# Designs tried in a protein design run: peptides against a protein of PDB entry 3WG5. Part 196

Target 1, 218 residues: chain A of PDB entry 3WG5
Amino acid sequence: LAKNIVYVAQIKGQITSYTYDQFDRYITIAEQDNAEAIIIELDTPGGRADAMMNIVQRIQQSKIPVIIYVYPPGASAASAGTYIALGSHLIAMAPGTSIGACRPILGYSQNGSIIEAPPKITNYFIAYIKSLAQESGRNATIAEEFITKDLSLTPEEALKYGVIEVVARDINELLKKSNGMKTKIPVNGRYVTLNFTNVEVRYLAPSFKDKLISYITD
Target 2, 218 residues: chain A of PDB entry 3WG5 as posed
Amino acid sequence: LAKNIVYVAQIKGQITSYTYDQFDRYITIAEQDNAEAIIIELDTPGGRADAMMNIVQRIQQSKIPVIIYVYPPGASAASAGTYIALGSHLIAMAPGTSIGACRPILGYSQNGSIIEAPPAITNYFIAYIKSLAQESGRNATIAEEFITKDLSLTPEEALKYGVIEVVARDINELLKKSNGMKTKIPVNGRYVTLNFTNVEVRYLAPSFKDKLISYITD

## One batch from the design tools (peptide; made by RFdiffusion4, then SolubleMPNN)

Design b2_p21_5_s2 (from b2_p21_5, 9 letters changed)
Fold by OpenDDE base, seed 4:
Structure b2_p21_5_s2 (fold): chain B 218 residues (1-218), chain C 218 residues (1-218), chain A 21 residues (1-21)
Amino acid sequence: as target 1 above (218 residues)
Amino acid sequence: as target 1 above (218 residues)
Amino acid sequence: AKPEGVEIDAGRSPKELERAK
């Protein structure tokens, strides 16, 4: 039996190996306490593809539902953040947030222009992002367009297109709206119906380590 | 005998484990070709402390001089970038760039405010950055103030204070000005006098992997 | 032990800078 506990943690900034460590730590804590779910308040412009893929894998291996919540207003799940979201059990967005812009780039040229990824890489991530969408029962066409058109969506658009599941202003509204929803990917091989009735919300703070690494990177 | 070759590579964005991989790859290529030096055109707002420290270590272990060049105009070697620069054999800055702002943070709070690092962490990095400055014969007081005062300097200020060695508008001017300079830290246990007379400049492009990871993170 | 989890970043990501332009 999952405890009547929902964890909430924040992950902000670029997706790196450190971000993986944060996800891993936070999810592990929630797993250890057999929580109903963990909500990750995500605000990212993107980051490393390898870290992103590892994070997705970690989410997929989670023993409890992982909800990606693009929050607060003004936040984004851009680029790598979109992949992470699509790899999660539930995506929520706050009003005033965005998701998308997933085109892989090789970096920036000397003149500051984007170095385009070769077709091979782009195609790889198209396939990957489509797979995430398909596996989660989300809009794979839009997922592809996040790359091919560098598309960015509002929460309302993302919901409309079947990219995300919830638009919520805050944690309480998220809990209310997602109560009774099934996860979009399995937890321990089963699609879980979320039960957020009378849940205790526990906020996870960054570890000392988390704080240290983020400070140097921020 | 070092070949009359200077490699130039760009590292842009946040300092992560991927950035380490880039440094490692680029330096390795330059080492393999026994280059006179590699110039890393650096533009970073900062990043992860662990990645930064690994990068510094990789630079210190380089078989050839590693020049950190804060470039192009508008670029910065901020936060982690400053540490990397201070850990390098030579620091150059283009006009219109900046260096500093090295105060470690634990990240951002839910409200977007900076989570200050505890004194223990701050003191650790003060000691570390001072060590880098001292080892390289650079201004350790200013290095400390990069943290304690979150100080940022222009190229001219940084040069004046003995933080950096060269102000140069482009690669050619950098080569010209740094020709005959000694590295600020040893290469293979010896301070190397740079010889950039009639050098071939070879630009290193991001690998497919580099491009892929940066695209997802960007 | 190397301080883990410390970020030293003073600026917006390049994408944030590009989006702000």
Scores: peptide ipSAE 0.023, ipTM 0.321, DockQ to the pose 0.119; fails the geometry check
Fold by OpenDDE base, seed 5:
Structure b2_p21_5_s2 (fold): chain B 218 residues (1-218), chain C 218 residues (1-218), chain A 21 residues (1-21)
Amino acid sequence: as target 1 above (218 residues)
Amino acid sequence: as target 1 above (218 residues)
Amino acid sequence: AKPEGVEIDAGRSPKELERAK
């Protein structure tokens, strides 16, 4: 029987191959314990597209619901973070956070200017992000505009436009508001109704490796 | 008598001469066992045009149906992958995948900018991709636009426009939906009606060589 | 003759793409 356990873990910083490893580790732990869900507190300015896509795949292959929570206030699911969120089973945001700004780039020049991606790449990611939105029943028009207009939204706007599912101040409010919601994408082929009644919250600490890399990439 | 066996194999990454070897190996195994079909789970950003054309030829010479399945969610049949798909007996896509962006290029400059192909080469591939679409009874206008507009599509769009045949979440749904469909190109001179009633699914693992190359190309 | 040296790729593999911070 599924344990009434909800895991909470934090992922912060640039999206890299190491970030994939963190997602994989956290989700695997929660899967092994047959948790009701895992909540990932996400704060990212973006990062590598490949890593992002791998993370999305890992989330979508999860045996349990993965909830992306843009947290704490001041955090963002920017750029790659938006894609990850759109690929998840549920998105929540805290007040004072942001989501969007998803235009792909090739990098930065020495002067800090953006090296623009060619239209081919931009169009690829437009299709990709729209597909994530459509699959999850979220606003595909806004998803496209995250790229074409480099749009960024507040939690209230994102909720209003159907990009996200919950605005919550903290984990307790998130659990309360999301209780009884259906996942926006399937878990093992089924849309799951979240049951956060009488749940135990377990926090996953970053590994030693996680901590070290966070220090190196800061 | 044809065994009610369906093989499933995965091809991921850049399209190269090695990718051809993978296709050849997988299809050969399935042919030798007189399988009902082979499903190739495809996830590619593109690659070499020569390798792509060889792969298309190998598929078209197959003694059994070759189904290209853009899978898992987050995967793409981008660029060369689109050509391969259009050259196959059936195309399926999972939700959250993409297809398209087929403009040929000569490569990348040191600054990461695209080196454009001359009109002669572009026109060659326009003709080629249109021919694949026409041969398979798929949307040749969209096929052209995959190049001329560098168009990319969601699964739902691709289905709607007649680029692909099936949207499916997993192998089981794919088998269910494609059961009774005719191949879009002939198998040994005949259009085959797929029979996925009471089939055994056999997964082909990548060879050691396949694994090594995937690590090197990452 | 098959065009040699032509890449039909979606640009830099999504693996090589960075997203704006």
Scores: peptide ipSAE 0.042, ipTM 0.273, DockQ to the pose 0.097; fails the geometry check
Fold by OpenDDE base, seed 3:
Structure b2_p21_5_s2 (fold): chain B 218 residues (1-218), chain C 218 residues (1-218), chain A 21 residues (1-21)
Amino acid sequence: as target 1 above (218 residues)
Amino acid sequence: as target 1 above (218 residues)
Amino acid sequence: AKPEGVEIDAGRSPKELERAK
């Protein structure tokens, strides 16, 4: 029996294979407990395309709805984060957040210049991001422009253009606004109506392993 | 029968779970072919601690010697990269590269300020990095100072202080200088003497997945 | 084959690289 539980977990920073492990762990926990949904508070400037694609696949294979929530104010679902959001069952954004800027790059040169991806790679991701948008019934034109124009949107713009489903200030408002919404992609082959009536909210903390990020302090 | 093959692969950028996948793939290929060794040309500003620890474990479980080569000039084995190097069977650096700056952080604040890790985390990594140094017979005092003083070293300093084993300008010089050296940690429970006499050098290219990196172009 | 080595990273933007400096 599905418990009226909603999990909330935070994923912050670059999208990497460890980020995949975080998604996998969080979603697995929520699946095991037959949660109504899991909300992932996402704040990312982007990251690795392979990890991103694996995360999208993991979300799409979830036995429960995965809600991507760009949170808190000042956070972004930038670059890889946008793809992840577009691959999810519901996208929410807090006021003061952003989404977009999805042009792929090969990295940065020693002088800090962007190394542009060749057209073949750019076109691959255009097709990929459009497919995510189309499969989820979201704005595929804007999704393409996230790459071709390096477009970034406010929550209000993203909602207006049909990129996201909810603008919410906090978890409580998100639950209220998303209650009764259908997932934008199927869960186990079926579109699910979210039921956030009388739900228990459980926060998942990052594992000890999840908390440890190493950066070069220049 | 071990083929007189040495693999060379490049790993550049942030240390992530995808970087783990790269290490795993490269080492696996070299293992399957019973290579004499694999040289990983490493250039990283750091990355995720979990991915780093998994990479270290993967290196230590390798059936063949893994040589970390900080290359080319201008490259660094910074932060997480230093741990990876210290966990490897041999460390080499090219002139004009750097190693160190290993203080863990939790990330960056909105204003660009570093969010410091709590003492518990810092102490954990001090113990960890010292263990890597001790197990490999490298300078554990300097390893600790990579964290406590955020120390960075030149190749010559790192060699002088017993942090690394080789300074080499290119693969050929590396092979020449490391020929006859013993691995600093065991391979399958035994310290291995490197034999780079009459070796075939094979370069591994990143997979298509390995080539795709997404950045937010602000 | 999933694209290998591609970063779709807004945080490694020159701005994030500047934040890491």
Scores: peptide ipSAE 0.032, ipTM 0.383, DockQ to the pose 0.080; fails the geometry check
Fold by OpenDDE base, seed 1:
Structure b2_p21_5_s2 (fold): chain B 218 residues (1-218), chain C 218 residues (1-218), chain A 21 residues (1-21)
Amino acid sequence: as target 1 above (218 residues)
Amino acid sequence: as target 1 above (218 residues)
Amino acid sequence: AKPEGVEIDAGRSPKELERAK
């Protein structure tokens, strides 16, 4: 019996247009192969809001379930990463990871201080993050607090509060625990029940382009 | 006699895809109005190489002269900003600004340490920055040293070494000093002599989208 | 292929670096 394929890919670092390209590439590959799902191992401190929104849109347009897995231990879905997670079909976290701290900023001053976003922008993202939570059946109150209180949660707390769906130590445990779960948002207009009973795990490596995320920064 | 228009716009912060959008928007507006030139007041610590290269390309495709003005005092055209400047039709710097420090990096580790780019990437950008300098008739040796020595220059040094064309305290002085200068690269296939004798200065404000460069970063 | 994803950043302040982390 032909095994269903589950792809696993890593996205690490700041969320940028390049990160969008990575998401797009990974999801496209998995779509082309009619994978049961793609698991994105995410570790990000955040990044650009525009890229984040594009990534969320790309996930929502995915023909296959996209699982955001905050991994490995020590990783975070911080800031923009939280939005991305909330926009996905399933969120998993490894023990020792974190999620939250979603306050938008305009950037950093020369002294490293945060440049505060005006209330208009903050309110926009409050509405946005709440919408993501609501659409995915996740805790919209906590989602708001990720911004208003700069709240950060452990996996256990996030699970308890209904922000995420799975706490898992590794891919195998993730597959086991999420088997039979419904996606939190539709896939092609339908909520999909994940089937991880007979799956082949395929790892996608970063492309050279993915590796070429070069910063020319002082 | 209808005054020629010179646009002035500010680009501040990290170079990203959003920065590209800003450049594109600003230049497009100025093109549409057949401006004599657009001055981009630039203050950047650097950013993404891909965005940088796209910005350079957009500048090179501009139907009007694009002047990069490192402004105000205290600003820098650091890292990616240097490339952008070197790709432009004219570079000006205010006193107390800096240019250089162009070593590509792969990013920052969790501890804030720089992740070094492999030699292949470094060499790519050495070739690239030298090409920009050569095409613009600027000092290619110094351009290389911006990477190999992580060199940074004052406006006076940059002028002396033939990296930039103008040191100016403000827009008025910039216009005065650059009047009659030829662009360092072609505009629509021709080197243009700047005419700032009878100009109206128009300031472009950041769009709401430009302001919405919201970092959702922890 | 344009090196995609390279940050050419002159140095976020240690705080900016910490925040980028």
Scores: peptide ipSAE 0.035, ipTM 0.416, DockQ to the pose 0.095; fails the geometry check

Design b2_p21_5_s3 (from b2_p21_5, 12 letters changed)
Fold by OpenDDE base, seed 2:
Structure b2_p21_5_s3 (fold): chain B 218 residues (1-218), chain C 218 residues (1-218), chain A 21 residues (1-21)
Amino acid sequence: as target 1 above (218 residues)
Amino acid sequence: as target 1 above (218 residues)
Amino acid sequence: KKPEGVELDFGRSPRELEREK
């Protein structure tokens, strides 16, 4: 039986291999304690495709629901962050956040211009992002447009278009609104109804290593 | 008139946006002092494609010759490092180093397996790496094989096949052997003959920030 | 900060390098 515990952890900055380690660590802790869920407060401009894909896979393999919460106000789940969100069991956004802008890029030129990915890469990620949306019952057309139009959405728009499930100002409101919702993807082969009645919220602090990386990547 | 100064700096670890900043800083310092050249001691397992491409561009825009020196023994210019080297004015390797393994990957799975890039991406980078080789008068066939065969070469092999220009045990030997060589690509539109007679070697220390990043990425 | 696109990685993972040791 799941304990009435919800973990909350923050992931901020670029999506890297280290970010994967953070996700893995956070989810593992929550799994070990048989938490009702883990909420990851996400603020990312994007990052590495591989790390992103690994994070998505780690979320999909989670023994407990993983809620991506784009937080705080001003944060974004941009690019890789959108994929991660779409791969999760539930997406929430705080007012004043954004999601989208998923066009694959090879990077940024010295002048700050985008080095565009070849069409074949773009098409690969179109297929991938659509699959994430479809598997989670989210808007696959908008998911595609996150790439093809480099679309970014507000929380209200994302909710309206069926990209996300919750708009919430804080953790308490998130718990309140998501209580009774079913996960958008299975947990251990089953869609789980979230039970956030009488939950203890436990915050996971970033490790010293996590803090150091964040400090350097910011 | 160029000062009889050669700068030497170290770049170690993954190729990231921060690595670009290091290259930019190092080259800028050397440019400002009108150095005869800068030698970058490179030890990298690879890294991000965008950062790599930006670094190559920065090298190509350099007002002074940039020599990539795979150093110390045991170091590698792997993956992204090979591209950087091929984009430079001169490549040297220390005995016991390696160059190559340039297959584009989307990353590493949770089990450590490589997530292969789609063929279209691979083809893009084949074209790119071949262009670097051709522009620098280096072996484009081997450059392609760095991808298609995931080929890695010793310094002796790389020299033999016309990938690199110098095998040297240390900076002094490098200066001695490369003295009188022409850059493999232009500097300010002209191929420059390296003059390392009576040069002062100046070492650039990594910034505190550089050290911190290296510590975290290692 | 401009959103960073999905960035491709070129390189051996630190993990692969550790396995080769």
Scores: peptide ipSAE 0.031, ipTM 0.494, DockQ to the pose 0.546; fails the geometry check
Fold by OpenDDE base, seed 5:
Structure b2_p21_5_s3 (fold): chain B 218 residues (1-218), chain C 218 residues (1-218), chain A 21 residues (1-21)
Amino acid sequence: as target 1 above (218 residues)
Amino acid sequence: as target 1 above (218 residues)
Amino acid sequence: KKPEGVELDFGRSPRELEREK
């Protein structure tokens, strides 16, 4: 039986291979302790597609529910962050946050202009993001528009359009609002009903390596 | 008129956005001093496609010849490193180095298995790597096989197959062997004949940020 | 050392983020 423990960890900055290591470490700790769930406070402008896909896979392979929480106010789940959120068991956003802007890019030119991805790559990620939305019962049309229109949404819009499940100001409100919700994707082959009654909240700190990477990427 | 100065800089580790910054900084310094060329000592297992494409573009926009030198012995220009090399004005390799293994991947699964890129992405990078080879007058068939067969070559093989221009044990031998060679791609719209007679070699050190990133990525 | 494949990047450059500020 899951302990009445909910882990909370922060992931901030660009999505890279190091971000994957952070997700893996955090989820593994929560799995080892048979937590009820882990909440990842996410603030990202985007990052690498490969790291993003690995993170999505890691979340989907989790033995416990993984909740992506776009936090604090001013944070975003932009680009790669949106894919990660759409691949998670539950998405929450704080007021004053954003989600979307998922157009794949090949990078930035020397003049700072976006190097556009070829249509073939764009179409691949359209299919991918739609699959994530469909698998999680979220709005696949909006998921597509995150790419095709480079759309960004407020929490209220994202909730309204069925992209996310919860708008919450803090962890306490998140736990209160998400209590009794079913995961949007299965955990070990089963949809789990979240039980956040009488939970112990445990915060996970970044490793030394995580801190160093964050300092360099800022 | 170009000063009889050749810059040498080292780029080691994964190809990332930070690697782009390194290339940009190094090339800019060499451009500002009107160097005859810059030699980038490259040792990379690969990295990000976006960063790679930006680096290739930065090299191709260089006001001076950029020589990629796979160094020291034991180093590789693997994956993204091969693209960078093929986008440069001259490729050299030290004995005991390798080039190739360019199959695009979407990342690594939790079990350490490669997440294969979809055929559409693979085909895009086949076209891209072939274009780099063709534009530089290098072996486009082998460039394709770096992806399709995940081929890796020794310096002797790479030279034999017309992938690279020089095999050299050190900077002095590289300068000696490449003296009088024309760049494989134009510099400011013109193919440049390298003049390494009576050159001053200047070594560029990594920035503090570069050192920190390398330490974290190792 | 496992060769890292060509990774696709999604997102705004640090420079774009600085321009939006």
Scores: peptide ipSAE 0.034, ipTM 0.491, DockQ to the pose 0.494; fails the geometry check
Fold by OpenDDE base, seed 4:
Structure b2_p21_5_s3 (fold): chain B 218 residues (1-218), chain C 218 residues (1-218), chain A 21 residues (1-21)
Amino acid sequence: as target 1 above (218 residues)
Amino acid sequence: as target 1 above (218 residues)
Amino acid sequence: KKPEGVELDFGRSPRELEREK
């Protein structure tokens, strides 16, 4: 009997290979327990392209719905975080959060200035982000503008433009609002209707390794 | 009186933001003590483009010569490591090491396959690596081939082709062979003649943070 | 063995993040 369980985990900070490990671990745990879904509370300024792409792929391969929840207020799904969100089964944002600013950068100069990616790189990521948007039935034009204009949106704007699916203040409101929604991308080849009726919320804590990495990266 | 000191530090593993911090810390220590140079014993399979570019910039901004030494035998300056080497004041390699394999990748697919960078990205890095080679008076054609052919070279080949400056078995031989050589790029706007006559070798240990990161990333 | 490659980063610099605080 599929336990009416929803997992909640937090991923905060830069998107790195360690972040991939976190996603993989969290999703695997939720898959093993046949959870209704996992909600990832995401707060990221961005990070590595490869890690991001791997995370997107891991989400797409998930046996259960993965909900990206930009949370808490003040959090962002910036840069790589936006790609991850667009690659997920459902995007939610809390009021006072942001999404976007996806301009690929090669890095930061020593003076803190952005080293801009060459047009070739930018164009690749434009195509990539648009594909994620299109595959998920989200606004591909805005997805492009996340790069070309380095656009950042509020939750209300993102909802209005069809970038995200839910604005919610907390996990309870998220569960309530997303109950009965279909995933924006397939799970095991099928669009899944989320069922959050009388679910148990189970929080996943960071592993010791996760805590150590967070301590070092902060 | 400039203490006749040469610092030696080790950087091993993937090139990440933490690796940048290591480079920055090590170079800063050596700068503060007005060392003749710092030798970085490098063993890396590659890593992040942004971190790599930042490291290159940090090396170029160094107040003292930074020597990249691919060491010990069996080590490599692969991918990002090659860029770092080409951006440095002097490159040395121990016998049994390698340099090259600089093809930009977007990452690894879940199946472990390389996600190839689009031609646009590849072309950017071709231009970048060639610029590093040209600026340092090293072989720009081979630098390009590190990408286009994913070429890897032995120390002997790299020396022959004018990619590196020294083949040395250990620190003592490196100091002996590089004594009197000019840096391949300027230090504070001037090409510096390395003076390793009667130098004290001072080893820098990884910080606690460095050790922890290495433990987690390994 | 993670394949050897130059990985691209996306994001705001730690310094930009510090400036936005």
Scores: peptide ipSAE 0.041, ipTM 0.587, DockQ to the pose 0.502; fails the geometry check
Fold by OpenDDE base, seed 3:
Structure b2_p21_5_s3 (fold): chain B 218 residues (1-218), chain C 218 residues (1-218), chain A 21 residues (1-21)
Amino acid sequence: as target 1 above (218 residues)
Amino acid sequence: as target 1 above (218 residues)
Amino acid sequence: KKPEGVELDFGRSPRELEREK
């Protein structure tokens, strides 16, 4: 019986237009191979709103389940990363990771101080993040507080509050725990039950461009 | 008599956080050397709003005049590039360049279509671009229309409408034409009269990182 | 500190630039 393939890819660093290209490439490969799912190991301090929104849209248009996995220990899905996670089919976190801190900012001043977003922009993203939470059946109140209180949560807290679905130490534990779970948003109009029995894990290597970008952004 | 130094640097491609770093580095070098001015040869299709706003702030905090020069022929200061220009001490354009097309977008859909910004965001940037124009004594009505009509202008039109200050074919013509002009915004609280008599032009090379980013973004 | 935040984008996508080539 042909093994179901689960792809695993890594996305690390700031969310940019290049990050979108990475998401698109990785998801497309997994779609082409009719994978059971793709797991994106995410470690990001945040990034650009546009890239974030595009990534969310790309995930929601995926023909396969896209699992955001905040990994490894020490990683975060901060700011833009939280939005991406909330827009995905399933969220997992490793112990020692964090999610949240979603207050939109316009940028940093020359002295390194945060330039706050005007209330209109903040309110827009409050509505946006709440919509992502609501559509995925996740805690919309906490999603709002990721902005209003700049809240950050541990995996255990996030699970407890119904922000995420899985706490897992590694890919194998993630596959084990998420097996039989339904996606939190539809895949091609249907909620999919994840089937991770008898799976082959296939790692996607970063492209040369991906490696170069990582080198520059690190 | 020690020659006044004018620095020239190139910024090409999308406006990103890396672009901010380039602006910061180039302006800092010119400030440290007490240059008469720095000319940034700009060719951009646009980019990120946050990076743009930070760049504008960095320019406005400069200890020396920052001249945005849309160059070479075929270049544009599109979208974010227009904001940057309007936030600068002097705008020049080469023949065959363009400025404008400032409609804010949230991003691009998977099919490559534009995701429009909500009216609240659009209105914010209308107010912002108008403020830049007003503060610099440039045409605020046209600045607004860069958004509302997604207007793009030729150098000759932009000059005619009072959006820019100089049309010049090259650096030498730019220096000649801008000599004796006052900056459109203050430098350290004072409007500076540009003195490009007996100047040495010094070109700043991109850093290794800058070259690498350009290679990846091209 | 690298600017961290939700950034708005302005401009043409790299994809649009590739289609014009």
Scores: peptide ipSAE 0.041, ipTM 0.516, DockQ to the pose 0.374; fails the geometry check

